# Peptides against a protein of PDB entry 6RGO, part 294

Target 1, 392 residues: chain A of PDB entry 6RGO
Amino acid sequence: MALKLLGFNQDATCFSVISSNKGVTIYNCDPFGKCFELEKSTSNDEELDFLVEMLFSTSLIAVVDKTIGASKRKKLKIVNTKRKATICELTFPHEIMDVIMNRKIICVVLKSDQIFVYDISCMKLLRTIDVRGEKLKSTSKFRNSEAVGDIGVRVSLSTDNNSILCYSSYSKSDKENAPLNDIVVFDALKCIQINVLPAVHQSNIVCIACSPDGMLMATASEKGTIIRVFKTIDTENDEPILVNEFRRGSRPSRISEMKFNHDNTLLACVGESDTIHIFALPVTTTEADANEDDTLQQSSHSLSSSINGLQYISKGLANRFGKIIVSKIPTQSQQRHVAYIKIPENAKYRIGFPKDTTNTIHICGEDGNYLVYSIPRNEVGPCTLVKSNTFD

## One batch from the design tools (peptide; made by RFdiffusion4, then SolubleMPNN)

Design b2_p24_6_s1 (from b2_p24_6, 7 letters changed)
Fold by OpenDDE base, seed 5:
Structure b2_p24_6_s1 (fold): chain B 392 residues (1-392), chain A 24 residues (1-24)
Amino acid sequence: as target 1 above (392 residues)
Amino acid sequence: EKPSQPSEEEIKELQEELKENEAE
């Protein structure tokens, strides 16, 4: 039977899948087992497609039936999994492309490149963000974006109560065909734009990850060769702060998902390649804990020299072109993965970081494998398989 | 077009469920 992965929840305690015969199934990670099933409403052999966003390990999920031909592709359902009941239903003017949430807000992304921001506690609309509308002061026709079905607004939300929303936006270039290569950072609770990161890639952004605390953001383009990590809030001289640039590979390969671990020390990425890559982020030691043991100094010196190289490149390029094209960091300063997981070729995998174990990663595949890996701390190498389970 | 709004009953049920899940 074909499985389709929906992904992990915010703390990787659960993951969701679509089974062709069963509909939506949610699995608990530990103890491993099926915890919820949403039955298929139709007996037709139609290929099931759903969006499911979980609210941590709570009984609440957001569900969109995206099945082709279904009138339901514009409907968001909030479902209680314990009661198996729809609590509320919202109908949108356009097809829902994505849904993300935390304990405070729900964001709904439409095919119209609109983002609807809701207060979850009362389902009050806080903001409508028109990602196209910032350009529509120019008479550019609705791109019949039917032909480029895979390029839309990408979003990521912090899992904390600060509710930092990062989304891809169209560059302000007068070109009709401007890429989705800008990032906007938005305080979803206050409904304030915090920051704009212009032209973070040369092509459309296809993947974004916000850190759990909302302080960092990772971006990848259609090429998927370079991942960039930025500060979300802080700016240097009104310029975006590039913290890291990671090289996934030399060959183009789509990245489908990226995630930070809960302490912002690791960034994982997965996609169409046979490899999950895990990158180390420099721990910004606050100056206060610099008084204890001498032994950590040797590893910090190699990371600090790479950060100083990044700051030097930002200052040098600011002066000549008032568009911060994030200069190609010299290939020598591009960090590689510190760890990796080999996955079956052509298998789609999703990733999650558990909250309590910052050096553990959960992965699940459309091959029916749920796997827990330990991430090496002190060496560059493969992750170690700790636990395996199967699902259908 | 604007999105629909939930009913007062739907909002009440959602708020009850959110409170139950904050206590877990």
Scores: peptide ipSAE 0.377, ipTM 0.895, DockQ to the pose 0.910
Fold by OpenDDE base, seed 1:
Structure b2_p24_6_s1 (fold): chain B 392 residues (1-392), chain A 24 residues (1-24)
Amino acid sequence: as target 1 above (392 residues)
Amino acid sequence: EKPSQPSEEEIKELQEELKENEAE
């Protein structure tokens, strides 16, 4: 059967797939098995397309039927999976492109480059974010839908209650074809813009991941060769703090998904390449716990790769055009992956990090494989397969 | 145009479900 992956939930306890014959199916990861199915409402041989966002391990899912007809593509349904009932339905003025949520917030991204922010507890609209801004509303030429259909506003939401929303925005260039290469950091609860990271890539941002705590953000452009990790809230001299720059590869390849693990020590990425890459993040040792003198000689051969202090050469090369270009970390300081997983060529995979095991990654493929890998911490190498299951 | 709003009944049902799932 043709499978289409929707992804893992926030804690990687479940994943969702579209089966062409069945409709939406949700699988539990442990114990492995089918836990929910949304039956196909139409007898037509039309290609099924859905958005499904699950609220952790709860009975609540947000569903958008994108298969057919402009009316369904504008409808968000909240569904109870235990009752198999629609609890509420919201209709939007434009097609829904993405839906993300946590325990406090639902964000709905429209084809109009609008983000609708809701309080989940009462479905009250807290904010409408117009990413095009007021000046660009006059050039209401919707990007003609025929060009590269995947260039839109990208969003990521922290899984915690702080509800830090990161989204791609248009650079302030007076050019009609401004790239989506700025990032805005937004407190979704307070409805306040916290930070703006200008020109984090040269091309459109196609993938964003927020850390579970909202303190870090990873970004990738259409090139998918470099991943940048920034602090979300903190700034240095009113400039964005670039924590890491990772090289995925030398060849352009689209990144479809990135995720942090629950302790912010790992970043994984997946896409059109035959390889899932896992990068180690520097542990920000908060200086606080240095005081207890307990002499336990555990020879933790910390691979202190002497990360010679990346002098933030805040050479603000104020290029003559006043654009803060995030200074490229010199190619010599670009970190490589610490671990990897080989996947079949042309198989689309999704990734998830379970909460309880910071050295484990869950992956699932459109090939019908659900795989659990152990991540090596003390060496650079392949991940070890721990468990495998199949689904249809 | 503004999005639709859920009914008071739909909001009540959603709030009941959210409370049940916070207790599990």
Scores: peptide ipSAE 0.351, ipTM 0.886, DockQ to the pose 0.907
Fold by OpenDDE base, seed 3:
Structure b2_p24_6_s1 (fold): chain B 392 residues (1-392), chain A 24 residues (1-24)
Amino acid sequence: as target 1 above (392 residues)
Amino acid sequence: EKPSQPSEEEIKELQEELKENEAE
C-alpha cells in the first residue's frame, strides 16, 4: 500500500499517516495501536493528500483535504476524534499550505504567502501576516505556482504557551526574485515582531524548527548541508545570535523536518538522505548550577573561543551595513552529528521526541515501520533500536 | 477576502473539548 507520513504530534505520543485504502489514520505510540481513522469521502482511486495537525494527545485535530480535484483545499476542519464530528469549519481565500498549532494558537499558512494567526480558545483571528506585503506594494503577481512547486513560506511554532512563531520572509534586495532567506520571530499571543534575522542562508529556507520553549530556532536551506541554530531573542549580554552551526553532510540533500528535544539538548534532522542526524546542543547553564559536573565543560570552551573571534569582525561591520548575523563561520567550527540512524533509501521518515525521555527518539517511515531508538550519551555512534512496530 | 468565522455553537463545543483535555 502507498503510505504518506503526516508526522508526530508535539510530544510524540501519536503519529498520523495517509493510507491509500483507508484515508487518514492516527496511531498511538504507547501502547502501539490505531486510535483514530478518518474514512475516505470519495470512492475514486485519487491520490489522497491531507494536512493533519493533532493537538498533543487530545481529541482535537485540524484537517485539510488537499486531494487533487477536491474543492476542499481552502477549508480547515477542526475534528473531535472521540465524537468523530467536525466541530468547526473555516474557509480561506487561498489554498492552505500548512497548519501548525499549540494549546493557545493555530497558524494557517496560505499559498498567497499569508499567515493567519488564531486564538484557539475562541477561534478569533489575532493577526494576518502578509509575508509579501512588506516588500511589494506594486506587482501583485502571485507566484505562478506551476513551475516553482516546493518553495513557500515555512513556519514553526513553540509547543509551550509563549507561542513563539518563526517564519521565513523575503530578503529586502531590490531583485524581483528575492530568496526566502530572512527569518522573522513573532510573539503570536501579543502579535508583536520580536526579531528579524536577515540572510540566515544564501538560498531559500526550506526547513525551520522552533524549540519547545521558543528560545532557539534551527534553519536549513535548499542545500541542506549546514544547519544553523539561533537565539530567537537578542540577549543584553552582547552574545551572538548564532549559537551553533552543524554540518549534516558535504553533498546537497533536502531536509524535510527538524526537531528539538524537550530540554533543548538535542536537535534531530531527517530528509531525502539515508541518515537521520542527531546533534548535541551546548547546555546554556544558567549561572546557578555551576558546581558539580566538570566533564562536559571541555567541549564548550573550544566553541566559545571560536565564537569570540566572530564577535570582533561583527562589531566593526555592523555599524556600516546593519546587522550582519552570518559572517563566514570557519569550516573548523562546524560540528558533526553525535548520533545517527540509518534508514532505507527513498523512504520518507518523520521524527518526534517524547517528553519523558530526552535520550529517546521516535521515528516512523512510509515503509510502515514505527521505531523507537535510544540515543548514545557517552560516544559518537549509531542509535540503538529499543522497540519496533509495523502499520498499514 | 476574509476567512469565514465559526458559529457561537462551534466555538462553545471547541471550548468544552479544550477544557476536558486540560483536566487529563
Scores: peptide ipSAE 0.340, ipTM 0.881, DockQ to the pose 0.873
Fold by OpenDDE base, seed 2:
Structure b2_p24_6_s1 (fold): chain B 392 residues (1-392), chain A 24 residues (1-24)
Amino acid sequence: as target 1 above (392 residues)
Amino acid sequence: EKPSQPSEEEIKELQEELKENEAE
């Protein structure tokens, strides 16, 4: 059967798929099995297209039916999976492109480059972010160019209650074809813009990941060769803090998804390549634990020694015109993966990190494989397969 | 155009479901 992957939930306890014959199915990861099925509402052999966003392991999902007619593509349904009932329906002025949520916030991304931010507890609209309107205020030029293909506003939301929203915005370039290469960091609860990271890539941003705590973000462009990791909130002299620059590969390849693990020590990426890449992040030792004098000489073989060569050349060339050019980390300072998973060529995979095991990654494929891998911590190498299941 | 708003009944049902899921 043709499967289309929707992805993992926030804690990788469940994943969702579209089956051409069955509709939407949600699988539990442990114990592995079907936990919900949304039956196909139509007998037509039409290609099914859905957006499904899960709220962790709860009975609540957000669903958009993109299969049948322009009217359904504008409708967000909140569904109780236990009751198999729609409990809330919202209609938008434009087609829904993405839906992301946590326990506090739902963000709805429209084809109009608008982001609607809702308080889940009452479905109150907190904010409408108009990404085009921000561009218009800066450039006075309406881009009448419909987003060509897959180019649109990208969003990521922290899975915690802080509800840090990262989204791609149009650069202040006078070029008619200004790229979506700025990042805005937004407090979704307070409805306040916290930070703006200008020109984080040379081309459009096609993938964003926020860390679970909202303190880090990862970005990738259409080229998908370099991943950049930034602090979301913190700035140095009003400039964005680039924490890491990772090299996925030398060849262009689209990244479809990135995820941080729950302790911000790993970043995984997947896309059109035959390889899932896992990168190590520096452990930010919070200075707070330095004062407890307690003598336990446990030999933490700190992998600290080899990373010391990253001189933070925060030589922001503040060019005379206030354009913060994020200084490219020299290609020699670009880190490669610490671990990898080989996947079938042309198979679409999704990734998730479970909360309880920071050295484990969950993956699922449109080939019907659900796989659990152990990530090596002390060596650079392949991940080890721990568990496998199949689904249809 | 503005998005639709949920009914008071839909909001009440959603709030009941959210409370049930905070207790699990």
Scores: peptide ipSAE 0.372, ipTM 0.894, DockQ to the pose 0.891

Design b2_p24_6_s2 (from b2_p24_6, 7 letters changed)
Fold by OpenDDE base, seed 4:
Structure b2_p24_6_s2 (fold): chain B 392 residues (1-392), chain A 24 residues (1-24)
Amino acid sequence: as target 1 above (392 residues)
Amino acid sequence: ETPSEPSEEEIKKLQELLEEEKKE
């Protein structure tokens, strides 16, 4: 049977899958088991396609049936899983591409490059964000999305109540085919743009992750070789703060998902490669008043694996004024992964970080495996498998 | 084109759900 992964919820307590025979199934991670099923609307052997976003471990899910016809692809259903009932249905002018939520906000991304921001408590529309702007609507022939089906506006929302929304935006280049390589940071509650990070990659951004607290964001381009981590809100002299630059690999490979752990100490990435990579973030020690003199030389041995090779002149980020944000991070300081998980080359995987165990990662595959790994802290190496379950 | 708006009954059912989930 073909399984399609929808992913983990915000705290990795559950994950959702599409099964061709059953429809949408939600699994609980611990104790492992099926907790909800949404039956397919048709008896036909049509390839099932859904969006499902769950509000943590609650009975609230947002569902979009993308299987059948243009009309269903425009409908967002809010479902009470305990009552097995649709409690709200919203119809959008265009196909829904993504849905993301937290305890305060639902964001709906359309194929039109619009983001609709809702207050979850009353489904009041707070803002429509038009990523193309009014002028670009006329000239953008619908990118024949059949051939380039995967390049659209990417979004990530903080899981906290601050509701920091990060989204990809078109660069202000006069080119008809401007890349989606800018990031906008948006306060979804106040409906205010906080920051703009221009040209964070040379090509379209295909993956974005916001930290749970909304203070950090990670970005990857179509190349998927470099991951950049930025501060979302803070700026230095009105310039974006690049915190980390990670090298996933030397070969291009698409990154499908990235996640921060709950304490912002780890960033995981997964995609078309046989490897989940886990990167360590520098712990921002808040200057707590540690008065005591103990010069524990925490040798932050930056595991600067000396990649001797090519001076890839990091063609720095172009700022809004054509100033290249030269990565102040020397190319020699591109950090590698601290940990990894090997996965089957032909199976798509999704990742999640549980809240209670910052050194644990949950993964699930289209191969029907749900796996829990322990992340090594002290050494660069493989993660240790702690638990495994299967689903169909 | 604007999205549809929820009915008052849909809003009520949503609020009931969100209030039930705050008690757990």
Scores: peptide ipSAE 0.579, ipTM 0.950, DockQ to the pose 0.907
Fold by OpenDDE base, seed 5:
Structure b2_p24_6_s2 (fold): chain B 392 residues (1-392), chain A 24 residues (1-24)
Amino acid sequence: as target 1 above (392 residues)
Amino acid sequence: ETPSEPSEEEIKKLQELLEEEKKE
């Protein structure tokens, strides 16, 4: 049967899949098992496509039927999984491309490059963000090019109550073909733009991850060779703070998903490659509790020596056009993965970090595998398989 | 064009769900 992965929820307690025969299925991770099914509404042999966003382990899900030819691609359904009922239906002017939520807000991304921010408690529209802005509306004919691949606005939302929204934006270059290579950081509750990170990559951003607390953001371009991690709120001399630059590989490969773990110590990435990469983030030890126990110093020195090469190259060279160019970290100071998982080359995988076990990663594949891995702490190497389950 | 707005009944059903989930 053809499976299509939708992804994990915010805390990796559940994941969702599309089965061609059954429709949308949600699985619980522990204990492993099917917890919800949304039946296929059409008897036609049409390839099913859905968006499903879960609100943690709650009975609230957001569903969009994206099946080709369906008028439903503009409809957001809020479903109560316990009641097996649609409780709210919103219709949008354009096709829904993405839906993301936390306990406070729902963000709906449209094909028009608009982001609608809602208060989840009442479905009140708080803000419409037009990523193209007014000037680009007049010149950009709708990209009728079916052929320009899946280059749209990317979003990520903090899972906390601060509700930090990171989204890709068009560079303010007067070029008709401006890349989606700027990032905007937005307080979704207050509806205030916090920060703008200009030209964080040379090409379109295809993947964004916000940390659970909203303090960090990871970005990847279409090349998928370099991942950059920035502070979201803090600036140095009005310049973006680049915290890390990771090298996934030398060969171009699309990254489909990135996630931080719950304590911001790890960043995982997955995509079209045979490898899930896990990167270590430097723990910003607040200087305060560095007082007492001298004995654990020796083992940390080997990892710390590689971090000392991250000079805060906050030297944004303002180019001739007043654009801050994020300085590239030298290739020798580009960190590699600390851990990896090998996956089948032809299987799409999704990743999730459980809340209570910061060194555990959940993965699921379109091959019908749900796998739990332990991440090594003190060595660079493969993750260890802890648990495996299969689904259909 | 603007999105549709939820009905009062839809808002009520949503609030009931969110209140049920706060008690678990």
Scores: peptide ipSAE 0.585, ipTM 0.952, DockQ to the pose 0.907
Fold by OpenDDE base, seed 3:
Structure b2_p24_6_s2 (fold): chain B 392 residues (1-392), chain A 24 residues (1-24)
Amino acid sequence: as target 1 above (392 residues)
Amino acid sequence: ETPSEPSEEEIKKLQELLEEEKKE
């Protein structure tokens, strides 16, 4: 049967799938089993497409029926899974492209390149973000849906209560076809723009991940060869906003998903390649807990010597035109993965990090495999399979 | 064009769900 993966929830306790025969199914990871099903409303052999965003392990899900020919692609449904009931329905002016949430905020991304930010507690609209800005009021040409592939506004939201929203934006170039290569950092609770990172890639950004605490973001372009990690907030110290640059590979390959683990020590990426890559992040020691555990310092020293090359970028180009963030990163600063998982070619996978085990990763595939891997701590190499289950 | 707004009954059902999930 054709499975389509929707992904893991924020803490990787559940994952969602579209089954061609059943509709939407939610699985619990531990104990492994089916916990919810949304049955097909239509008996037609139409290819099902859905957005499903689950609020952690709660009975709250957001659902959009994206099935071709369905008039429902503009409707967001909030469903109580315990009661098996729609409790709220919102209709939008344009097709819904993405939905993301945490305990405070729901963000709805439209095909119009608008982001609607809601307070989840009352579904009050806090902000409409128009990513196209005022210039596009004159050119009524919405991107013709056929020719411009999966290039759209990408979003990621912190899983904490700070609710840091990162989204891709159009560069200020006077070209009609400006790339989506800027990042905006937005406080979704206060409705304030915190930062703008111009031209973080040369081409369109196709994947964004925010850290659970909202302090870091990762970005990948349509090339998917380089992943960049940035601080979301300008620190008072002359520290570079770009903290890491990782090389996934030498060949172009789309990255579909990236995630940080819960302590910001690991970044995983998955996409069209036969390999899930896991990268180690330098632990930003906040100055407070520097006292006791001397034992973990020895392994970090070998990686720190390569970071010193990034310091030379800071002083010179603070002049009149926007911060050129990326232009002088030496190719020698590009780190490789510390761990990997081999996956079947042509199988789409999703990734999740469980909260309680920072060295464990959950993955699920359109091949019907749910797999738990242990990440090696002291060596560069393959992850070890710990648990496997199958679903249909 | 603006999105639709939820009814008072929809808001109440949403709040009931969110308060049930804080107790588990």
Scores: peptide ipSAE 0.580, ipTM 0.950, DockQ to the pose 0.910
Fold by OpenDDE base, seed 1:
Structure b2_p24_6_s2 (fold): chain B 392 residues (1-392), chain A 24 residues (1-24)
Amino acid sequence: as target 1 above (392 residues)
Amino acid sequence: ETPSEPSEEEIKKLQELLEEEKKE
């Protein structure tokens, strides 16, 4: 049977899948088991496609039936999983491309490059963000949207109540074909634009992750070779702060998902490659803990040479990307370790970080595997498999 | 074009759900 992964919820306590025969199934991670099933409404042998966004471990889900030929691709359903009932249905002018939520906000992304921001408590529309309209105000040139293929507006929302929304926007370049390579940072509660990061990649942004607290964001382009991590709110001299630049690989490969762990110490990425990568983020020591004289013995082992190469590339790129202040990557010798998980070739995987265990990652595959890995501390190496389950 | 608005009954059912989930 063909499985299609929808992903983990915000706290990685559940994940959602499409089964070709059953429809949408939600699994609980611990104890492992099926907790909800949405039956297939059509007898047709059409390939099922759905959006499902779950509100943490609650009985609230948002569902969009994206199955080809369905008039339902414009309909958002709010479902109570305990009652097995649709409690709210909203119809949009265009096809729904994405739905994201937290405890305060629902964001609905349309094929029209519009983002609708709702207060979840009453489904009141707070803001319509027209990413094309913003471009048109800046560039005077209409793009016929049909020619851009699968490249749409990407969004990520903080899982906290601050509700920091990061979205991709069109660059202000006079080119008719301006890429989606700007990032806008938006306070979804106050409906205020906080920051704009211009030209964070040379090509279209295809993946964005916001940290749980909304203080960091990660971005990847269609090339998927470089991941950039920025501060969302903070600026230096009115310019964006680049905190990290990671190389996923030398070969182009699409990144489908990125996630931060709960304490912003790890960034994971997954996509079309045989490897999930987990990057260590520098702990921003808040000035308060500077008093513990912990004599971290300088084990001087020779990995210094590869790190110096990344610093030289950053200086040369900073001059080409004009205004992105590469914050002085603190030359604190915290060796940025990278962990990895090997996955089957051509298997689509999704990732999640549980809240209570910052060094644990949950993964699930279209191969029917749910896997829990322990992430090594302070070393470069493979993750250790802790638990495995299968689903159908 | 604007999206549809939820009915008062839909809003009520949504609020009931969100209040049930705060008690667990």
Scores: peptide ipSAE 0.580, ipTM 0.950, DockQ to the pose 0.907

